# Peptides against a protein of PDB entry 6A30: the designs that were tried, part 20

Target 1, 150 residues: chain A of PDB entry 6A30
Amino acid sequence: AQDADNVLQPIMDLLDSNLTLFAKICEKTVLKRVLKELWKLVMNTMERTIVLPPLTDQTMIGTLLRKHGKGLEKGRVKLPSHSDGTQMIFNAAKELGQLSKLKDHMVREEAKSLTPKQCAVVELALDTIKQYFHAGGVGLKKTFLEKSPD

## One batch from the design tools (peptide; aimed at target 1 T20)

Design b2_p17_3 (made by RFdiffusion4)
Pose (drawn by RFdiffusion4):
Structure b2_p17_3 (pose): chain A 105 residues (1-54, 100-150), chain P 17 residues (1-17)
Amino acid sequence: AQDADNVLQPIMDLLDSNLTLFAKICEKTVLKRVLKELWKLVMNTMERTIVLPPSKLKDHMVREEAKSLTPKQCAVVELALDTIKQYFHAGGVGLKKTFLEKSPD
Amino acid sequence: AEAAEQLEEALEEVKAA
């Protein structure tokens, strides 16, 4: 849990003062649109930074084996991910839970 | 203002949890 906090700390320091500033000054729809968009952005950047997918093999270029995360690493990633989801739900001001769960991103 | 306060409280709850 402490490790997951440390992982999310950089992105939370960035969004905190913001998300906070918004919903204070945005109409519901405007806020929802921004969050839905920031959501897609975070999920996409994570997909393309911490988990980029794995060369000519014999003759025909095959994808290499993925280097598995350690058990502790897997757990930290799962929890941190589940935490960002709750962060964007924000207990009922952010995105609905139903939207986040079915988010294709 | 009320929504911002609720949002701040929710974010603090997420950080505390």

Design b2_p17_3_s1 (made by RFdiffusion4, then SolubleMPNN; from b2_p17_3, 8 letters changed)
Fold by OpenDDE base, seed 3:
Order: sequence, then C-alpha cells, then structure tokens
Structure b2_p17_3_s1 (fold): chain B 150 residues (1-150), chain A 17 residues (1-17)
Amino acid sequence: as target 1 above (150 residues)
Amino acid sequence: SEREEKLRKALEAVRAA
C-alpha cells in the first residue's frame, strides 16, 4: 500500500490541481465531458506506459490528443473562452505526460510481464484512481469507469 | 480519502450552482 501511494502521489497532485480548477471554471455538462476525457487519457497513458516501451512524453501525449480530441469536438463542448478552455485541457494533457514516471516506479524491467507484486501495485493504483474519479457518486459513473480497459 | 473528499466538494458546488 505504501509503495502504491508513493507511486501515485505525483499523479494525484496533478489531478487535484487541474480538476479543482476545472470545477470552478466549467459548467456542469462541460465539466462532466472534461472528466470523461481526462479519465480516458489517464487510462490510455497508464496502459501505454506500463505495456509499451518508453516513449517520449510529448509523442505519447500528442498521439492521445489526436485520438481523443475528436471526442471533445463531437460533444460540442463550450468552454468559457474557447481558447482558454482548450488551452487548459491541452496543458493538463501535456502534464499527464508525467505518468511516464509511473513506469519507472512500477515496472523496473522492460518486460511486458509484471511480477505478482507489480500486478498487485497496479491493481491497487487503478482502484484508487477509480475511487477518486467516482468521488462518492458525484463524479463519473461506476459503469463508465468499469468499461475502461483494465 | 482527503483527495476524494476535496473533489467531491468541488463537484457538488458545481451542481448546486
């Protein structure tokens, strides 16, 4: 548990800072959409960081933004000051590149297979993040969180 | 957790507005 907490601390600090700000500047419907996109981004980033060889943060985030950016547009997300809101999301996504540090802490070897201990840490980390995004029921729905590729 | 509670309060504030 202590190991998982140590690994997640930087990520949680980033999420706390960004989501607190987004909650203040976004309308409810927009905020919900932002939360969903951030969840997808975090999950995909973690998956790639753990499973794939190390990529540059910029390259990984760029690929994720291109893939998921269409989702934001399709939802007709009207952020306060379109330019400012888009920039904030972009900055948050860019900072999520720090998730690459998770690989260094959780996976010491480039092997695609995790040790039992590493698997336990990953499971605990995922549960913690799911609980965070659910936020006692006022955040993302459990059904949405469970559909994410584990 | 403390972090979860912080997010919950932030989201509830948006719902109440």
Scores: peptide ipSAE 0.348, ipTM 0.835, DockQ to the pose 0.084
OpenDDE base, seeds 1, 2, 4, 5: peptide ipSAE 0.274, 0.268, 0.269, 0.289; ipTM 0.795, 0.792, 0.793, 0.805

Design b2_p17_3_s2 (made by RFdiffusion4, then SolubleMPNN; from b2_p17_3, 7 letters changed)
Fold by OpenDDE base, seed 3:
Structure b2_p17_3_s2 (fold): chain B 150 residues (1-150), chain A 17 residues (1-17)
Amino acid sequence: as target 1 above (150 residues)
Amino acid sequence: SEREEKLRKALEEVRAA
């Protein structure tokens, strides 16, 4: 549980901040689409993180965001206050998209098998994220969350 | 989960508007 929390904390902080903002500025149908795209991005990022050399998500996400001019402060992503809603979404998506570049900056290794402990951590993490995005039935449907984001 | 509850509330506000 502690290991899963350590892995999820940075991602969840980022998601909480951005989704709170998006909920305020987006119409319902647009917000639903944004949620779906974020889900795909998160799942893709997690998959890549498992394959990449051992690094903490906090280090990876924090370093990338800082390098690209965005900061995380106590669970909130700093976005330009004078930007329109569309621009804010674009900026957030761009920031999250930078996680894909980790493969280019890290020594690429072939996919490794996970130890039983690592598998348990991943399973717990996935369940937690699925529950988060489902949001008691108000968020994404379970059928969508159970499908591959690819 | 506290985080889940926060998101749920945020989404419900959009639904109610």
Scores: peptide ipSAE 0.389, ipTM 0.848, DockQ to the pose 0.080
OpenDDE base, seeds 1, 2, 4, 5: peptide ipSAE 0.352, 0.324, 0.322, 0.355; ipTM 0.832, 0.819, 0.818, 0.834

Design b2_p17_3_s3 (made by RFdiffusion4, then SolubleMPNN; from b2_p17_3, 8 letters changed)
Fold by OpenDDE base, seed 3:
Structure b2_p17_3_s3 (fold): chain B 150 residues (1-150), chain A 17 residues (1-17)
Amino acid sequence: as target 1 above (150 residues)
Amino acid sequence: DEVAEKLKEALEKVREE
């Protein structure tokens, strides 16, 4: 449990910070696409964190998302006027395009066989994250989450 | 999970608009 919490907490903190903004600025169809890309990113990050412990989760997630998410300035998101919303969507779409390219460059290091302990941590973490992204049915569909290559 | 609930609330608000 503690190991799973250590892996999940940085991811959850990051998601909490960004998803509220995305929910406000994105149309439903765009938001769904954003959530799908975030799901892929989270899954990849979790895999790397569990398999490659020496990198602090915060640094990897922060660096991966900072490299792709630099455009989300910390500022009090004044609900941009409709014109500003379009630009934010464009920027978000551009960032998502970069995330898709990152997936192609992320060399699937051959899944090193996880230890039994690592497997247990992954299973617990995956269940928690699936529930989060499903969000009581308003987020991603269960079928998508279950069929997603872990 | 407080985070999951916050996301749910945010998404529900957007759905209702």
Scores: peptide ipSAE 0.080, ipTM 0.635, DockQ to the pose 0.078
OpenDDE base, seeds 1, 2, 4, 5: peptide ipSAE 0.041, 0.045, 0.039, 0.038; ipTM 0.613, 0.612, 0.608, 0.605

Design b2_p17_3_s4 (made by RFdiffusion4, then SolubleMPNN; from b2_p17_3, 7 letters changed)
Fold by OpenDDE base, seed 3:
Structure b2_p17_3_s4 (fold): chain B 150 residues (1-150), chain A 17 residues (1-17)
Amino acid sequence: as target 1 above (150 residues)
Amino acid sequence: DERAEKLRKALEAVRAA
């Protein structure tokens, strides 16, 4: 449990800071769309970090931003200032790209199959993140979270 | 759990507004 907390602390700090801000500035429909895109980004980042450790942080971030950035643009963003809100989301997405710091915590044993201990840490981490994004039912639906590749 | 509660409160505030 302590190991999982140590691994998640950087990403959770980033999510706490950005999602609190988004909750204040976004309309409900926009916020839900943002949460879905952030969930996808987090899951893909974790997957790439765990499965493809040899990839450079910059390459992973660039690929993820290009793939998911298009999804954010399609959303009917009714923000107080459309330009400001879009820019804030874009900046937050870039900051979430720094989730590569998660790589630093996972990098030390990159090329090897996960040990049983590492598997347990990953499972606990995934459960924690799912609980966070579900937020007691006011966040993302459980069905959406469960369809994501674990 | 504490972090999840913080997010829940933030999202509920949006729904209640």
Scores: peptide ipSAE 0.186, ipTM 0.747, DockQ to the pose 0.083
OpenDDE base, seeds 1, 2, 4, 5: peptide ipSAE 0.180, 0.184, 0.178, 0.178; ipTM 0.740, 0.747, 0.738, 0.741

Design b2_p17_4 (made by RFdiffusion4)
Pose (drawn by RFdiffusion4):
Parts: structure tokens; sequence; C-alpha cells
Structure b2_p17_4 (pose): chain A 105 residues (1-54, 100-150), chain P 17 residues (1-17)
């Protein structure tokens, strides 16, 4: 849990002062649109940075084996991810839980 | 939810009010 906090700390320091600034000055729809968009952005960047997928093998170029995360690493990732979701739900001001769960991103 | 995240969520909720 302490490790998951440390992982999220950089992105939370960025969004905190912001998300906070918004909903204060945005209509509901405007806020929701921005959060939905920032949500897609975070999920996409995570997909393309910490978990980029894994050459010529014999003759026909095959994808290499993924280097598995350690058990502790897997757990930190799962928890950090579940935490960002709650962060964007924001207890009922951010995105609905139903939207986040069915988010294709 | 992590305690630190709960504190940030409370700030968002207060700002939204």
Amino acid sequence: AQDADNVLQPIMDLLDSNLTLFAKICEKTVLKRVLKELWKLVMNTMERTIVLPPSKLKDHMVREEAKSLTPKQCAVVELALDTIKQYFHAGGVGLKKTFLEKSPD
Amino acid sequence: VLPSAEERIKKIQEAAE
C-alpha cells in the first residue's frame, strides 16, 4: 500500500491542484468531459510506458516473451490502478463507477 | 482506497460544493 502511494504520488501532485480548480469553475458537463478525457489520457500513457509489450526467430519475426513483474510488483500495480479509478470517481463528483468499469481504455 | 487519495478526494468534493 505504501509503495502504491509512492507510484501514484507524481501524477496526483499534477492533477490535484487541477481537478480541484475545475469542478469549482466548470459546469457539470464541462467537468465530466474533461475528466473523461484526462482519464483516457492517463490510461493510454500507462499502457504505453510501464507495460509496453515485448525479433527474428528462426525465420519469421515472432514477439518475445514478456518479462513478468515480481509478485510484489503485480500487487502494487493492481492497487495503484484501482486507486486511480477511485480518484477519478471522487466519491460522486467525478466519473461514475459504471463508466470507469466499462471504459475500453 | 489509499488514505492519501481519500484526503485528495475530500478536497475535490469540497471544491465541487

Design b2_p17_4_s1 (made by RFdiffusion4, then SolubleMPNN; from b2_p17_4, 8 letters changed)
Fold by OpenDDE base, seed 5:
Structure b2_p17_4_s1 (fold): chain B 150 residues (1-150), chain A 17 residues (1-17)
Amino acid sequence: as target 1 above (150 residues)
Amino acid sequence: MLPSVQERIERIKKAAA
């Protein structure tokens, strides 16, 4: 549990900041669309960060997620206008996308098999993130979250 | 103290209302 929390905290802080903002500035349909795109980005980033890279330890994941999460925190000072919201979404997507692209600059190694402990952490992380994106019913539908984002 | 997942969810729900 603690291991999962350590891994999740940076991404949850990033998501909390951005999703709270988007919830305020977007109507329901737009918000759902934004959530779907962010869900795909988060899932793809996690897959690449945890499974594919040669170094998959919690320290690396936490550091990478924290670094990117802090980048978006600087922009949260002012509530953007409707027009500024689009740019904010784009910037958020760009920051998340950079995590997935980091793999391309690393030494290409074969995907690693996860240990039982790592699997348990991933499962807990995925469950927590799904719960977060569902957002007590105001976010994405559970049926969508159970599908592969690929 | 770090917010729980539930607390984060409640903030989003409030923001979306």
Scores: peptide ipSAE 0.379, ipTM 0.857, DockQ to the pose 0.506
OpenDDE base, seeds 1, 2, 3, 4: peptide ipSAE 0.352, 0.371, 0.356, 0.367; ipTM 0.848, 0.854, 0.849, 0.855

Design b2_p17_4_s2 (made by RFdiffusion4, then SolubleMPNN; from b2_p17_4, 5 letters changed)
Fold by OpenDDE base, seed 5:
Structure b2_p17_4_s2 (fold): chain B 150 residues (1-150), chain A 17 residues (1-17)
Amino acid sequence: as target 1 above (150 residues)
Amino acid sequence: MLPSVQERIKRIQEAAK
């Protein structure tokens, strides 16, 4: 339980901050689009963390999410105006687009076998992340979240 | 004390209003 919390805390903090900001500044259609791209990013990050050799799970997920969330850290202190929000979305979309291009050039590594404990942590992480993206009904639909990201 | 997942979701819902 404590290990799962330690692994999930950086993800929770990132999702909490980013989704709260996006929910405030985005129109609903734009919000859903941003959430879909963020969902893909999170799923890809988790896949890489599972497949790649142990960087300390906490530092790797946190560092990868922070590295890709760097454009969002500037928004942590001051809620941007609508114009600032648009620029933030544009920057985030640009960063996500670059990640997608990088993925296309990366050779897919074979997934390593997970221990039962690791599987339980991954399942808990996925459930928690799905809850965040659903956001009690204001975010993504459950049917979308149950599908594999493209 | 760290906020629960439910409390975090509530904040997102409030921000979306």
Scores: peptide ipSAE 0.392, ipTM 0.869, DockQ to the pose 0.539
OpenDDE base, seeds 1, 2, 3, 4: peptide ipSAE 0.384, 0.390, 0.379, 0.384; ipTM 0.868, 0.872, 0.868, 0.870

Design b2_p17_4_s3 (made by RFdiffusion4, then SolubleMPNN; from b2_p17_4, 8 letters changed)
Fold by OpenDDE base, seed 3:
Structure b2_p17_4_s3 (fold): chain B 150 residues (1-150), chain A 17 residues (1-17)
Amino acid sequence: as target 1 above (150 residues)
Amino acid sequence: MLPRVQEIIERIQKAAE
C-alpha cells in the first residue's frame, strides 16, 4: 500500500490540477480526447517508473511534472475568456508534447520481468488510475480503460 | 478507493456540471 501511494502521489498531484482545469474549459468531446492522451502518457510513465530503477527517474519525472504543474497558480481560475482557454489548451498540449519526446530519449531498457511485489504495486496502482480516469462517468469509458493496449 | 482520488473525482464532476 505505501509503495503504491508513493508511486501514485506525484501522478495524482499532476492530474488533480490539470483534469480539473480541462473539465472546466474543454467541451466534452475535446475533454475525452485529452484524457485519452493523458491516459497513454500516465501508463507509459508508470511502466517506466516501476520497471526502471526508482531513484533517478522518479526525480526526473517528478521534477518535470512539478515544473509543468507549478505554473497553475492557486488563483481563482477566472474562467478564462474563450481566447485564454485556447491558450491554456495549447500550453497543455505543448507540455504533453515535451513529455512524449522525453519518452523517445529514455532508453527502453528491455522489459525486465516484474517481481511479485512490483506486480502487486502495479495492479493496485492501475486500479486506482482507472477509477481516476473514469471520474465517476464523466471521464473515459470503463471499456476503453480495460481494453487499452497501453 | 483512496480518499484523495474520491475527492478529485468529485471536483471533476462538479467542474463538468
Scores: peptide ipSAE 0.177, ipTM 0.754, DockQ to the pose 0.702
OpenDDE base, seeds 1, 2, 4, 5: peptide ipSAE 0.168, 0.156, 0.175, 0.166; ipTM 0.748, 0.729, 0.752, 0.744; seeds 1, 2, 4 fail the geometry check

Design b2_p17_4_s4 (made by RFdiffusion4, then SolubleMPNN; from b2_p17_4, 6 letters changed)
Fold by OpenDDE base, seed 5:
Structure b2_p17_4_s4 (fold): chain B 150 residues (1-150), chain A 17 residues (1-17)
Amino acid sequence: as target 1 above (150 residues)
Amino acid sequence: MLPSVQERIEKIKEAAA
């Protein structure tokens, strides 16, 4: 549980401010579209980071996500508008995309199978992220989240 | 203290209301 929390915290910190802002400024259909794109980006980033850990799974994910999460706070100074929201979405996507690119520039290690402990942490993390993106029913549908590849 | 997952969800729900 604690290991999953450590992995999730940087992701949630990145998502909390952005999703809260998007929820405020976006119409429901626009919000769902934003959530779908963010979901894909998060899943892709996690997949690449977990499957090919250059360092320890927990430390690298946490460090990379924390560094990018701090960069996103600099854009929070302006009052949200639709135009500002669009730019923030773009910036968020760019930051998450850079995490993947950074990984690709690291020492290419072969994909390793996860240990049972690592699998359990990933499963807990994924379940929590799914719940977060569902957002008590205001976010993505469970059917969409369950169809998304891990 | 870090917010729980439920607290984070509630904040999003409130923002979307």
Scores: peptide ipSAE 0.362, ipTM 0.848, DockQ to the pose 0.506
OpenDDE base, seeds 1, 2, 3, 4: peptide ipSAE 0.352, 0.355, 0.356, 0.356; ipTM 0.846, 0.849, 0.847, 0.846

Design b2_p17_5 (made by RFdiffusion4)
Pose (drawn by RFdiffusion4):
Structure b2_p17_5 (pose): chain A 105 residues (1-54, 100-150), chain P 17 residues (1-17)
Amino acid sequence: AQDADNVLQPIMDLLDSNLTLFAKICEKTVLKRVLKELWKLVMNTMERTIVLPPSKLKDHMVREEAKSLTPKQCAVVELALDTIKQYFHAGGVGLKKTFLEKSPD
Amino acid sequence: SLPSVEERIKKIQEAAE
């Protein structure tokens, strides 16, 4: 849990002062649109940075084996991810839980 | 939930009021 906090700390320091600034000055729809968009952005960047997928093999170029995360690493990633979701739900001001769950991103 | 995240969510909720 402490490790997951440390992982999210950089992105939370960025969004905190902001998300906060918004919903204060945005209409509901405007806020929802921005959060939905920032959500897609975070999920996409994570997909393309910490978990980029894995060469000519014999003759026909095959994808390499993925280097598995350690058990502790897997757990930190799952928890940190579940935490960002709650962070964007924001207890009922951010995105609805039903939207986040079915988010294709 | 992570305590730090709960505190940040409270600030967001207060600002949204």

Design b2_p17_5_s1 (made by RFdiffusion4, then SolubleMPNN; from b2_p17_5 with S1M I12L E17K)
Fold by OpenDDE base, seed 5:
Structure b2_p17_5_s1 (fold): chain B 150 residues (1-150), chain A 17 residues (1-17)
Amino acid sequence: as target 1 above (150 residues)
Amino acid sequence: MLPSVEERIKKLQEAAK
């Protein structure tokens, strides 16, 4: 539990700051879309961070954003332009590059497998993140969170 | 003191109103 907390706190702080902002400035439908994209980004980042060899944050984030960012431009945000909203999400996604810390705390750079203890920490982390994205029912549906982000 | 998950969720819910 303590190990999971140590890993999660910085990530949760980043999520809090960004999602709170998005909740304020986005229409609810757009917010849901943003949450879905961020969920995918977080899950993919975690997967890459844990399983794949070390990547540069720029390369990883750039690749993830290119894959998932297309659906955000059509959303109605309470911003001067759709472009501004997309840019904000892009910036927020860059900040989520701090998910690299998850690897530093859980696995060695060369490790592609997790020990039983590390698996337990990952499971706790995932459960916590799912709860947060569900947000007591105002966020993403549980059925969505239980599916693969791919 | 660090916020709990419940507190974080509450804050997000309030922001989404």
Scores: peptide ipSAE 0.437, ipTM 0.887, DockQ to the pose 0.445
OpenDDE base, seeds 1, 2, 3, 4: peptide ipSAE 0.436, 0.434, 0.433, 0.423; ipTM 0.883, 0.884, 0.884, 0.881

Design b2_p17_5_s2 (made by RFdiffusion4, then SolubleMPNN; from b2_p17_5 with S1M E17K)
Fold by OpenDDE base, seed 1:
Structure b2_p17_5_s2 (fold): chain B 150 residues (1-150), chain A 17 residues (1-17)
Amino acid sequence: as target 1 above (150 residues)
Amino acid sequence: MLPSVEERIKKIQEAAK
């Protein structure tokens, strides 16, 4: 449990900020669409991270996520005027786009077999992320989250 | 102390209201 939490913490911190913002500014239907795209991105990123040798600095993803996360701190969540909301979505999309670029630098190295312990951590992590995206029923449907190829 | 997953979910639920 603790190991999974440590792995998830940087991702969760990023998601907390972005999803909280999206939840505030998006209508429910729009939010679900955003969540679906974000879910795909997260799953693809995790898949690649799992396939990547442990030596690829978890620190780099964490550091890249931390460097961009610090910029969001001081934004007075002024209720975005319609124009401000669009700009915020655009900026958030731009930040998410940078995560996509990280995808391109993740060289598909040969999938090293995970140890049973690592598999258990990944399974726990995936379950936690699914719960997070479900958000107690306000987010994505469980059926959608469960159909994602493992 | 880091927020629990439940606390994080609660925050999102609150934001979605």
Scores: peptide ipSAE 0.381, ipTM 0.863, DockQ to the pose 0.470
OpenDDE base, seeds 2, 3, 4, 5: peptide ipSAE 0.377, 0.375, 0.377, 0.381; ipTM 0.866, 0.864, 0.864, 0.865

Design b2_p17_5_s3 (made by RFdiffusion4, then SolubleMPNN; from b2_p17_5 with S1M E6Q I12L E17K)
Fold by OpenDDE base, seed 5:
Structure b2_p17_5_s3 (fold): chain B 150 residues (1-150), chain A 17 residues (1-17)
Amino acid sequence: as target 1 above (150 residues)
Amino acid sequence: MLPSVQERIKKLQEAAK
């Protein structure tokens, strides 16, 4: 539990800052869309950070943003402008590059497999993030959070 | 003191009102 908390606190702080801002400025439907895209980014970043060899933060973020940014542009997200919403997610994902710390705490740079202890920490981390994105029912649906982001 | 998950959720809910 303590290990998961130590890893999650910086990430949660970043999520708090970004999602609080988005919640204030976005209509509920737009907010839901933003949350979905951020969820995908977070999950994919975690997967890459844990499973894949060390990537530069710039390469990882750039690849994730290009992959999911196209989904945002195609989505009729009535953000103040389509460009503004994309830029907001881009900025949020760039800040979420701090997810690299998850790897440093959970997995050795060369390790592609997790020890039982590391698996337990990942499970706790995922549960915490899911709870946060659900936001007591005002965020994403549980059924969505239980599905693969792919 | 660091906020709990519940406190973070509450803050997000308040921002979404």
Scores: peptide ipSAE 0.438, ipTM 0.888, DockQ to the pose 0.447
OpenDDE base, seeds 1, 2, 3, 4: peptide ipSAE 0.431, 0.427, 0.432, 0.420; ipTM 0.882, 0.881, 0.883, 0.881

Design b2_p17_5_s4 (made by RFdiffusion4, then SolubleMPNN; from b2_p17_5, 5 letters changed)
Fold by OpenDDE base, seed 5:
Structure b2_p17_5_s4 (fold): chain B 150 residues (1-150), chain A 17 residues (1-17)
Amino acid sequence: as target 1 above (150 residues)
Amino acid sequence: MLPRVEEIIKRIQEAAK
């Protein structure tokens, strides 16, 4: 349980800040596309965090998330006017595009076998993340979350 | 962790409304 919380905490911090913003500024179809890309990113990040040897787990997730999160300065995002919303979507799409390119570079790491303990942590984390991305029905469909190859 | 997830879901639902 505690190990899963340590893995999930940085992910939840990222998702909390970004998904609340995206839910406010994006239409449902755009939001779903953003959520799909974030889902892939989260799955890949979890896999790396759990499979990679104990590099300071907080620092690598924190660095990956902070390198991608540094563009979101803690600035109180005033709900931008309609014009500002479009710019934020464009910036978010640009960031997601960079993340997709990073994924293509990252997939080349050999699939290491997980220990039973690591598998249990992954399963618990996956259930929590699936619930989060479903977002009580406003997010991704359960069928997508269950059938995702990621 | 679950209470936090529920709170985030609530905020997303409120924002989507």
Scores: peptide ipSAE 0.139, ipTM 0.697, DockQ to the pose 0.655
OpenDDE base, seeds 1, 2, 3, 4: peptide ipSAE 0.029, 0.044, 0.116, 0.134; ipTM 0.597, 0.618, 0.673, 0.690; seed 2 fails the geometry check

Design b2_p17_6 (made by RFdiffusion4)
Pose (drawn by RFdiffusion4):
Structure b2_p17_6 (pose): chain A 105 residues (1-54, 100-150), chain P 17 residues (1-17)
Amino acid sequence: AQDADNVLQPIMDLLDSNLTLFAKICEKTVLKRVLKELWKLVMNTMERTIVLPPSKLKDHMVREEAKSLTPKQCAVVELALDTIKQYFHAGGVGLKKTFLEKSPD
Amino acid sequence: AEAAEELKEALEEVKEA
């Protein structure tokens, strides 16, 4: 849990003062649109940074084996991810839970 | 203003949890 907090700390410091500023000054729809967009952005960047997928093999170029995360690493990633979801739900001001769950991103 | 307060409280709850 402490490790997951440390992982999310950088992105939370960035969004906190913001998300906060918004919903204060945005219409519901405007806020929802921005969150939905920032959501997609975070999920995409995570997909393309901490988990980029894994060369000529014999003759025909095959994808390499993925280097598995350690058990502790897997757990930290799952929890941190589940936490960002709750962060964007925001207990009922952010995105709905139903939307986040079915988010293709 | 009320929604911003609610949002701040929710974000603090997520950080504490």

Design b2_p17_6_s1 (made by RFdiffusion4, then SolubleMPNN; from b2_p17_6, 8 letters changed)
Fold by OpenDDE base, seed 5:
Structure b2_p17_6_s1 (fold): chain B 150 residues (1-150), chain A 17 residues (1-17)
Amino acid sequence: as target 1 above (150 residues)
Amino acid sequence: DERAEKLKKALQEVRKK
């Protein structure tokens, strides 16, 4: 549990900050699309962390997410004006669209073998993230979260 | 989960607008 928390903290901080902002500035359909793209990004980032670098670096998942999540404004809490909000949505949509295209061109790497402990940490992390995105039923549907992001 | 509850509340507010 502690290891999973350490791995998740950077991701959850980024997600919390951005989704709090997006919830304030986006209408429902746009927000749903943003949630779906963020989910895909998170899953892809976790996959890369398992496949390429060792999970021993707790900062790697957060760093990878930040690197790929270009255009997301981490820690932004100020509600923009309507005009500013529209521009922010446009920029976010543009960046997320580019990420979706990038995903389609990604070469799959062979996953590293994990120890039983590492597997348990990953499973717990995945469950926690799924619960977060489900948000008690008002977020993404369970059926969507259980599907392969690829 | 506290974070999930926070998101839940935020999303509920969106639906009310």
Scores: peptide ipSAE 0.384, ipTM 0.854, DockQ to the pose 0.077
OpenDDE base, seeds 1, 2, 3, 4: peptide ipSAE 0.346, 0.333, 0.360, 0.370; ipTM 0.840, 0.835, 0.846, 0.851

Design b2_p17_6_s2 (made by RFdiffusion4, then SolubleMPNN; from b2_p17_6, 8 letters changed)
Fold by OpenDDE base, seed 5:
Structure b2_p17_6_s2 (fold): chain B 150 residues (1-150), chain A 17 residues (1-17)
Amino acid sequence: as target 1 above (150 residues)
Amino acid sequence: DERAKKLKEALQKVRAA
């Protein structure tokens, strides 16, 4: 449990900050789309982190999140006015578009066999993230979360 | 759980808005 928390903490901190901001700025339909793309990003990041052994989980996740989150850090401080909100949505959409392109370039590396401990950590992490994105029913649907390739 | 709760609250506010 503690290992899973350590792995997830940077991701969850970024998600909390970004989703809180998006929830304030975005219309429901836009927000759902953002949530879906973030879900895909998180799943892909986790897959890469698990499959690619030499880089510490924190460094890869942190680097990927930092690279994609740099555009979002600028929005952390100021509650955007309506005009600022539109620009932030546009910037967020642009960043998400770049993430989708990254998915297409993701070479399917052969999944390395995980140790039982690693499997347990991944399962716990996945459950935590699914619960987070579901958000008691106001976020993504369970059916969508369950159909995501694990 | 606390993080999920915060997100839930944030999303509910958007829906009510």
Scores: peptide ipSAE 0.156, ipTM 0.736, DockQ to the pose 0.116
OpenDDE base, seeds 1, 2, 3, 4: peptide ipSAE 0.150, 0.155, 0.150, 0.150; ipTM 0.731, 0.734, 0.733, 0.728

